Peptides against a protein of PDB entry 5EIB. Designs and how they scored, part 54

Target 1, 366 residues: chain A of PDB entry 5EIB
Amino acid sequence: VDLEPGTMDSVRSGPFGQIFRPDNFVFGQSGAGNNWAKGHYTEGAELVDSVLDVVRKESESCDCLQGFQLTHSLGGGTGSGMGTLLISKIREEYPDRIMNTFSVMPSPKVSDTVVEPYNATLSVHQLVENTDETYCIDNEALYDICFRTLKLTTPTYGDLNHLVSATMSGVTTCLRFPGQLNADLRKLAVNMVPFPRLHFFMPGFAPLTSRGSQQYRALTVPELTQQMFDSKNMMAACDPRHGRYLTVAAIFRGRMSMKEVDEQMLNVQNKNSSYFVEWIPNNVKTAVCDIPPRGLKMSATFIGNSTAIQELFKRISEQFTAMFRRKAFLHWYTGEGMDEMEFTEAESNMNDLVSEYQQYQDATAD
Target 2, 366 residues: chain A of PDB entry 5EIB as posed
Amino acid sequence: VDLEPGTMDSVRSGPFGQIFRPDNFVFGQSGAGNNWAKGHYTEGAELVDSVLDVVRKESESCDCLQGFQLTHSLGGGTGSGMGTLLISKIREEYPDRIMNTFSVMPSPKVSDTVVEPYNATLSVHQLVENTDETYSIDNEALYDICFRTLKLTTPTYGDLNHLVSATMSGVTTCLRFPGQLNADLRKLAVNMVPFPRLHFFMPGFAPLTSRGSQQYRALTVPELTQQMFDSKNMMAACDPRHGRYLTVAAIFRGRMSMKEVDEQMLNVQNKNSSYFVEWIPNNVKTAVCDIPPRGLKMSATFIGNSTAIQELFKRISEQFTAMFRRKAFLHWYTGEGMDEMEFTEAESNMNDLVSEYQQYQDATAD

## One batch from the design tools (peptide; made by RFdiffusion4, then SolubleMPNN)

Design b1_p11_6_s3 (from b1_p11_6, 6 letters changed)
Fold by OpenDDE base, seed 2:
Structure b1_p11_6_s3 (fold): chain B 366 residues (1-366), chain A 11 residues (1-11)
Amino acid sequence: as target 1 above (366 residues)
Amino acid sequence: AAPSSKPVPAE
């Protein structure tokens, strides 16, 4: 789905364009112009019914529909505005199904789109209410990983999207292979989301190795475990050491010792015990899939529900507030039929979410 | 340098 035809043509002409049904390419002509309100109220609203028709058709063809997975950007107009409109409409029609998102958070280090804080804040408001699981993929964190860890001098969207694709492949491992922990979206939600609003995840992938170091790095369970829990390996730009993990899932892939995995996972929890809440029992889940990712002998994928995610939302909120106080570009949103009150509601809800994460960070066992 | 820049919304 896109409001621009050119993106769809690029996907269709790409090496995987044939994996999608031609009838499942739904696209507009005008684009969203990086405006959430165009995506949500005008251009996106004109296209949404055509998307819902495809969603219904594909849902009816499922033997066992677990839910929906959206991949979108929160900085643009289409992914943010139309993406959240689709989430709302799908949630209304399928209230008993899991809504899962891969939400790419904007960063001024990656994009010069001035209104990204508006698009992100308005999107986060919708995600708080209408998703069950959201993987926060922060372009800032991806850029920093590419630059610092991968030693890429000039990271590209191709480099960032490579990390995203590896992570998406990792977190979906249990859904794609039988006999795993979190084998369905609902079990993942039950294990990862102790409180309904606190469904924003910090993803991570290991191994991440620079080309120059690949020949010297062993792929071992200890190294994967250590890298996966490193703050520099988080694909959300927050430090887990500034918060507490409510829940964690680790998905190991490849031929490895289950005993070694359990030992290393216990060791990393014990070493980092101050960064876990003590009042959620058995809050770390580990899965092992014998099937490695393509091109690797083994990998580990991290999913963290941490109160440190509030740093990401605070960053967006600060940027939002600095623009909104000046009413900068506000007329571009209100001119598309959006109310100014929705900005205030979205800011409030995101600040409430931050406060909720802080409350649970400070909570002790009674 | 940023990987790519996107324009502001069109008026």
Scores: peptide ipSAE 0.017, ipTM 0.589, DockQ to the pose 0.032
Fold by OpenDDE base, seed 5:
Structure b1_p11_6_s3 (fold): chain B 366 residues (1-366), chain A 11 residues (1-11)
Amino acid sequence: as target 1 above (366 residues)
Amino acid sequence: AAPSSKPVPAE
C-alpha cells in the first residue's frame, strides 16, 4: 500500500515482485507530502476502504488468522498517517486479532523532513492504543549501526533496509517455523507484554559485521549472545543500561548446542542482572531454530521490552515540543481537517507512556 | 550525510 504509484512499481519490478498478488497493490496518485493528516484524514481516508477490501479478502483466505503485521515509517505521511488509520480500522473490524507493527522511527540523521516529530508523535499516540506489539526500528540506531559497526562511510536506505529485513526475518522466525517459542502472535504478546500499553520492543540482530571483517569472524554462540545484548546492536536508539528489561526473547538460528545456548543466556542474564526487573519471574525466553538465515551459519535475534525505550519517546517528544510551541507548520495539518487538540492529546499520551516506563523502572519487589 | 533528504510538505 502506498499513496504514491512509484513505490508499487518499484516493488512489482523488483526481484520478489511476483510473490504478491497484483490485486493486492493498492496505491494513490498524489502522495501524503510527508503530512500525517493527509495520510490519516484526506488522501489516506479516500484509499483506506480499498485496502480494507483486500485485507478482508486475504483474511477470509486464511485457514487460521492470528492477526496482522504492518510495516510502516512514522516520519513520512503515508506510513504514519495512512498506516495508523489502517491499524485503527483493522482493530475496529478484528478486535480479537493481534495487531503487530514494525514501526520505523524517524531521525534527523537520516531525513531532513522537518515535520517528522509531528508525524511520529501522532503515530505513537495511535500505536499506544491500537497495537498489541510494536517493534521500534529506529533510523538513528540503524544509521549508527551502518556507520560504526558495519563501517559504511555513507549509509544508504538500502543499507538501513537490509538491517530492517534481517531484524524482521529474525523476530518472525518462531512464527514461520512451527514448534518454537512464541510460535504465534498471541503467545509472543503474553510472553513479551506484561502491561498492555508497554508493548514497544527494542529489536536487535547478530551477527553484525563489516564486510572487511566478515572473513575473519568466527560465529559462535558466546559471540552471538554477547553481541545481542550489546547496546550498539539495538535497532532502537536506546541504551538498555539506562533502563530495565521487563521481558526478553532471544531467537537463535542455525545448528548449535541448546546446552551452550542456555549456558550463555544464563551467563548474560547474570552479568546484566542490574538491567532486569527482579519482580517479573522467568522474564527471559530463548528459542533455537535449526534453520539458519540465508548466507549465515548461525544468527541470533533479540527482542527486548525495556524501560530504556523511553529515551526514544523522549527524543521525539523534545523535538515535537520545540516545534509545537512555535506553532510551526500546524496550518498544514489543520488545513487537512485536524484539530490542534489532537496534537496536545498525542503529546500527553506519549508523555504518559514515558512516565509509565519510568514508574516500572523504579518499581522494586515488595 | 543522510541516506536521503525528504522534502517538507508543500505550503
Scores: peptide ipSAE 0.016, ipTM 0.591, DockQ to the pose 0.031
Fold by OpenDDE base, seed 3:
Structure b1_p11_6_s3 (fold): chain B 366 residues (1-366), chain A 11 residues (1-11)
Amino acid sequence: as target 1 above (366 residues)
Amino acid sequence: AAPSSKPVPAE
């Protein structure tokens, strides 16, 4: 789905374009112009029913529908505005199904789109209410991984999207292979989301290795475990050391000893015990899939629900507030039929979410 | 060098 036709042509002509049914390519003509309100109230609203018709048809063809997975950017107008409209409409029609998102967070280090803080804040407001699971993929963190860890001097969107695709493949491993922990989206939600609003995850993927170091790197369970829990390996721009993990899932892939995995997972929890809440028992879940990713002998994917994710929301809120106090660009949103109150409601709900994460960070076992 | 962004909203 896109509000621009050229994206659909690129997907259709791509190496996997034939995996999708032609009728499942729903697209507009005008785009959203990086405006959330165009995505949500005008251009996106004109297209949403055609998307819902496809969603219904594909849902009816499922023997056992677990839920929905959306991949979108929160900085643009289509992914943010139309994406959140689509989430709302799907939630209304399928209230008993899991809504899972891969939400790409904007960063001023990666994009010059001045209104990204508005689009992100308005999107986060919708995601708090209408998703069950949201993987926060921060463009700043992806850029930093590419530059610092992968030693890419000029990271491209191709390099960033490679990290996203590796992470998406990692977190969906348990859904794609039978007999795993978190084998369905609902079990993942039950294991990862102790509080309904606190469903924003920091993902991570290991191994991440620079091209120059690949020949010298052993792929071992200890090295994967150590990298996966490293603050520099998080694909959300927050430091886990500034908060506490509510829950963690680790998904290992490849042929390895379950005993060695359990030992390393216990060791990393003990080493980082101050960064876990003590009042959630058994809050670390581990899965092992014998099937490695393509081109790797083994990998590990991290999913963290941490109160440190509030740093990401604080960054967006600060940028939002600095722009909104000036009433900068508001007429572009209100001119599409959006109410100015939705900005203040979205800001309030995001600040409440930050306060809720802080409350659980400061909570002690009684 | 940051990846090229989409343009800002136009009226």
Scores: peptide ipSAE 0.014, ipTM 0.569, DockQ to the pose 0.032
Fold by OpenDDE base, seed 4:
Structure b1_p11_6_s3 (fold): chain B 366 residues (1-366), chain A 11 residues (1-11)
Amino acid sequence: as target 1 above (366 residues)
Amino acid sequence: AAPSSKPVPAE
């Protein structure tokens, strides 16, 4: 789905364009112009029914519908505005199904689009209420990984999207291969989401290695485990040492010893015990899939529900507040029929979410 | 250097 035809033509002409049904390409002509309100109330609202018709048709063809997975950006008008409209409409029609998102968070290090903090704040407000699971894929963190870890002097969207693709492939491993932990979206939610609003995940993928050092690096279970828990490896720009893990899932892929995985996972928890809440027993889950990712002997994918995710929301809130206090660019949103109160409500709900994470960070066992 | 992105909203 897109409000611009050119993206659909690029996907259709691409190496994987043939895996998608032609009738499942739903697109507009005008785009959202990086405006959440165009995506949510105007251009996106005109297209949403055509998307819902496809969603219904594909849902009816499923033997067992678990839920939905949306991949979208929160900085752009289509992914943010139309994406959150679509989530709301799907939630209304399928209230008992899991809503899972891969939400790409904007960063001034990656984009010069000034209104991204508005689009992101308005989107987070919708995601808090209408999703069950949200993977926070932060362009700030992706850029820093590309620059610092991968040694890319000028990261591209292709380089960032490679990390996104590796992460998405990693977190969906348990859904794609039988006999794994979190083999369905509902089991993932039960294991990862202790409180309904606290469903924002810090993803990570290992190994991450620069092309120049790849030949010198052994792929071992200890190295994967250590890299996966490193703050520099988080695909959300948060330091897990500034918060506490509520829950963690680790998905190992490739031929390895289950015993060695369990020993390393226990060792990393014990070394980092101060960064876990003590009142959630058995809050770290581990899965091992014998099938490695393409081009690697082994990998590990991290999913963290941490109170440190508040650093990401604080960054967006600070950027939002700096513009909103000046009423900068608001006329672009109000001109699409949006009320200024929706900005204040979205800011308030995101600040409440930050406060909730802080309360659970400071909570002790009774 | 940052990737090239779309500009601010335009009319």
Scores: peptide ipSAE 0.018, ipTM 0.570, DockQ to the pose 0.032

Design b1_p11_6_s4 (from b1_p11_6, 8 letters changed)
Fold by OpenDDE base, seed 2:
Structure b1_p11_6_s4 (fold): chain B 366 residues (1-366), chain A 11 residues (1-11)
Amino acid sequence: as target 1 above (366 residues)
Amino acid sequence: AAPSNTPKPAE
C-alpha cells in the first residue's frame, strides 16, 4: 500500500516483487506530502476502502487468522497517517485479532523532514490505543549501528533496511517454525505485555559484525548473549541501563546446546539483575530454533519491553513541543480537516505513556 | 547526512 505509484513499481520490479498478487498492490497518485493529515483524513481516506477489501479477501482465505502485521514509517505522511487509519479500521472490523506493527521512528540524523515530530506524535497516539505489539525501530539507532559497529562510513537506506529485515526475520522466527516459544502473536503478547499500554518493544540483533571482521569471528553462544544485551546492539535509541526490563524474549537460531543457551541467559540476567523489575517472575523467555538465518551459522534476536524506551518518546515529545509552541506548519494539517486539539490530545497521551513507564520503573516489590 | 528520500512537505 502507498499513496505514490513509484514505490509500488519499485517493489514490483524488485527481486521479490513476484511473491505478491498484482491485485494486492493498492496505491494512490497524489502522495501524502509528508503530512499525517493527508494520510489520515484526505488522500488516505479515499484509498482506505480499497485496502480493506483486499484485507477482507486475504483474511477469508486464512485457515487460522492470528492477526495483522503492519510495517510503516512514523515520519512520513503515508506510513504514519494512512497506516494508523488502516490500524483503526482493521481494529474496528477484527477486535479479537492481534495488531502487530514494525514502526520506524524518525531521526533528524536520517531525514531533513521538519514535520516528522508531528507525524510521529500523532502516530504514537494511535499506536497506544489500537496496537497490541509495536516493535520500535529507530532510524537513529540504525544509523549509529551502521556507522559505529558495521564501520560504514556513509550509511544508506539499503544498509538500514538490511538491519530492519534481519530484525523482522528474527522476531518472526517463532511464528514461522513449529514447536517454538511464542508460536503465535497472542502468546507473544501474553509473555511480553504485562500492562496493555506498555506494548512498545526494543528489538536487537546479534551478530552485528563489520564486513572486514566477519572472517575472523567465531560465533559462540556467550558472544551472541553478550552482544544481544549490549546497548549498542539495540535498534531503539535508548540505554537499557537507564531503565528496567519488564519482560525480555531471546530467540536463538542455529545448531547450539540448549543447556549452554540457558546457562548464558541465566548468567546475563544475574549480572544485570539491577536492570530487571523484581516483581514480574519469570520475565525472561528463551527460544532456540535449529534453522539459522541465511548466511549465518547462528544468530540471536532480542525483544525487550524496557521502561528505558521512554527516552525515545521524550526525544519525540521535546521536538514536537519546540515546533507546536511556535505553531510551525499547523496550517498544513488544519487545512486537511484536523483540529489543533488532536495535537494536544496526542502530546498528552504520549506524556501519560512516559509517566506510566516511569511509575513501573520506580515500583518496588512489597 | 543520510540521503533524505523524503522531500520536504509540499504546500
Scores: peptide ipSAE 0.013, ipTM 0.537, DockQ to the pose 0.032
Fold by OpenDDE base, seed 1:
Structure b1_p11_6_s4 (fold): chain B 366 residues (1-366), chain A 11 residues (1-11)
Amino acid sequence: as target 1 above (366 residues)
Amino acid sequence: AAPSNTPKPAE
């Protein structure tokens, strides 16, 4: 789905364009112009029914519908505005199904789009209410991984999207292969989301290795485990050491000893015990899939529900507040039929979410 | 019209 034809043409002409049915390409002509309100109230609202017709058709053809997975950007107008409209409409029609998202967080290091803090804040407000689980893929963190860890001097969208694709492949491993932990979206939500509003995940992937160092690096279970818990490998721009893990899932892929995995996972929990909440029993889950990712002998994918994720929301909130106090660009949103009160409601709900994460960070076992 | 600062992909 897009409000511009050019993105859809790029997908269709790409190496995987033939995987999608031609009738499942739904697109507009005008785009959202990086405006959430165009995506949500005007251009996106004109297209949403055509998307819902496709969603219904594909849902009816499914033997066992678990839920929906949306991949979108929160900085743009289409992914943010139309994406959140689509989530709302799907939630209304399928209230018993899981809503999962891969939400790309904006960064000033990656994009010069001045209104991204508005689009992100308005989107987070919708995601808090209408999703069951959201993977926070932060362009700030992806850029820093590319630059610092991968030693790319000028990271491209291709380099960032490579990390996104590896992570999405990792976190969906249990859904795609039988007999794994979190084999369905509902079990993932039950294991990862102890509080309904606190459903924002920090993903991570290992191995992350620069092209020059790939030839010399042995891939071992201890190295994968250590790298997966390293703050520098988190795909959300927060430090896990500034918060506490509510829940963790680790997904290992490749031929390895389950005993060695369990020993290393126990060791990393014991070494980092101060960074876990003690009042959630069995809050670390581990899976091993014998099938490695393409081009690797083994990998590990991390899913963290951490109170440190509040640092990401604080960054967006600070940027939002600095613009909103000046009423900068508001006429572009209100001109599409949006109320100024929705900005204040979205800011308030995101600040409440930050306060909730802080409350559970400071909570002790009685 | 909001300037479509679509970040040009760095080539």
Scores: peptide ipSAE 0.018, ipTM 0.534, DockQ to the pose 0.032
Fold by OpenDDE base, seed 4:
Structure b1_p11_6_s4 (fold): chain B 366 residues (1-366), chain A 11 residues (1-11)
Amino acid sequence: as target 1 above (366 residues)
Amino acid sequence: AAPSNTPKPAE
């Protein structure tokens, strides 16, 4: 789905374009122009019914519909505005199904789009209410990983999207291979989301290695485990040491010892015990899949529900507030039929979410 | 403006 045809043509002409049904390419002619309100109330609203018709058709063809997975950007107008409209409409029609998202958070390190803080804040407001689980894929963190860890002097969207694809492949491992932990979206939500609003995940992937260092690095279970819990490997720009883990899932892939995995996972929890809440028992889950990723002998994927995710929301909120206090660019949104009150409601709900994470961070076992 | 295909370092 897109409001521009050129992205669909790129997917269709790409190496995997033939995997998608031609009739499932729904696109507009006029893009959202990086405006959430165009995506949500005008251009996106004109296209949403055609998308819902495809969603219904594909849902009816499923033997057992678990839920939906959306991949979108929160900085743009289409992914943010139309994506959240689509989430709302699907939630209204399928209230008992899991809504899962891969939400790409904007960063001024990656994009010059000045209104990204508005698009992100308005999107987060919708995601808090209408999703069950959201992977926060932060362009700030992806850029820093590319630059610092991968030693890419000038990261590209191709380099960032490589990390996104590795993460998406990692977190969906349990859905794609039988006999795994979190084998369905509902079990993932039950294990990862102790409180309904606190459903924003910090993803991570290991190994992350620069091209020049690949030949010198051993892939071992201890190294994967250590790297997976390193703040520098988090694909959300948060330090887990500034918060507490509510829940964690670790997905190992490749041929390895279950005993060694369990020992390393216990060791990393014990070393980081101050960064876990003590009042959620058995809050770390581990899965091992014998099938490695393409081109790797082994990998580990991390999913963290941490109160440190508030650092990401605070960053967006600070950027939002700095623009909104100046009434900067508001006429672009209000001109599409949006009320200025929706900005204030979205800011308030995101600040409430930050406060909720802080309350659970400071909570002790009674 | 469409985001550049190359991230710029934050100033």
Scores: peptide ipSAE 0.007, ipTM 0.477, DockQ to the pose 0.022
Fold by OpenDDE base, seed 5:
Structure b1_p11_6_s4 (fold): chain B 366 residues (1-366), chain A 11 residues (1-11)
Amino acid sequence: as target 1 above (366 residues)
Amino acid sequence: AAPSNTPKPAE
C-alpha cells in the first residue's frame, strides 16, 4: 500500500514483484507530503476502504489467521498516518487477532523532514493503543550501525533497508519454521509483553560485519551471543545498560549445538544480570532454527523488551516539544481536519509510556 | 512551506 504510485511500480518491477498479487497493490496518486494528517484523515482515508477489502479477501483465504504484520515508517505521511489508520481499522474489525508492526523510527541523521517528530509522536500514540507487538527499528541506530560497524562512509536507504530486512527475517524465523519458540504471534506476545502497553521491542541482529572484515570473521556461538547483546548491535538507539530487560528472546539460526547456545545464553545473562529485572522469572527465551539465513552459516536475532526504550521516546518527545511550543507547521495538520488537542493527547500518552517504563525500571522485588 | 517530500536521494 502507498499513497504514491511510483513505489508500487518499483516493487512490481523488482525481482520479487511476482510474490504479490496484482490486485493487492493498492495505491493513491497524490501522496501524503510527509503529513500524518493527510495519511490519516484525507488522502489515506479515501484509500483505506480499498485496502480493507483486500485485507478481508486475504484473511478469508487463510486457513488459520493469527494476525497482521505491518511494515511502515513513522517519519513519512503514508506509513505514519495511513499506516496507523489501517491499524485502527483492522483492530476494529479483527479485535481478537494480533497486531504486529515493524515501525521505522525517524532520525535527523537520515532525513531532513522537519515534521518527522510530529508524525512519529502521533503514530506512537496510535501504536500504544492499537498494537500488541511493535519492533522499533530506529533510523538513528541503523545509520550508526552502517557508519560505525559496517564502515559505510555514506549510508544509503539501501544499506539501512538491508539491515531492516535482515532483522525482519530474523524475528520472523520462528513464525516461518514450525516447532520453534514463539511459533505464533500470540505466543510471542505472551512471552515478550508482560504489560499490555509495554509492547515496544528493541531488535538486534548478529553477525554485523563490514564487507572488508567478512573474510576474516569466524562465526561462533559465543561471538554471536556477545554481539547480539552489544548495545552497538541494537536496531533501536537505546543503550540497554541504561535500563532493564523485562523480557528477551534470542533466535539462533544455523547448525549449532543447542548445549553451546544454552551455555552462552546463561553466561550472558549472568554477566548482564544487573540489566534484567529480578521480579520476572525465566524472562529470557532461546530458540535454535537449523536453517541458516541465505549467505550466512549462522546468525542470531535479538528481541528485547527493555525499559531503555524510553530513550527513543524521550528523543522524539524532546523534538516534538521543541516544534509544538513554537506551533511550527501546525496549520498543515489542522488544515487536514486535525484538532490541536490531538497533538497534546499524543504527547501526553507518549510521556505516560516513558513514565511507565521508568516505573518498571525502578521496581524491585518485594 | 509545506513539508516537502524529501527528494529521494538519487540512486
Scores: peptide ipSAE 0.018, ipTM 0.531, DockQ to the pose 0.034

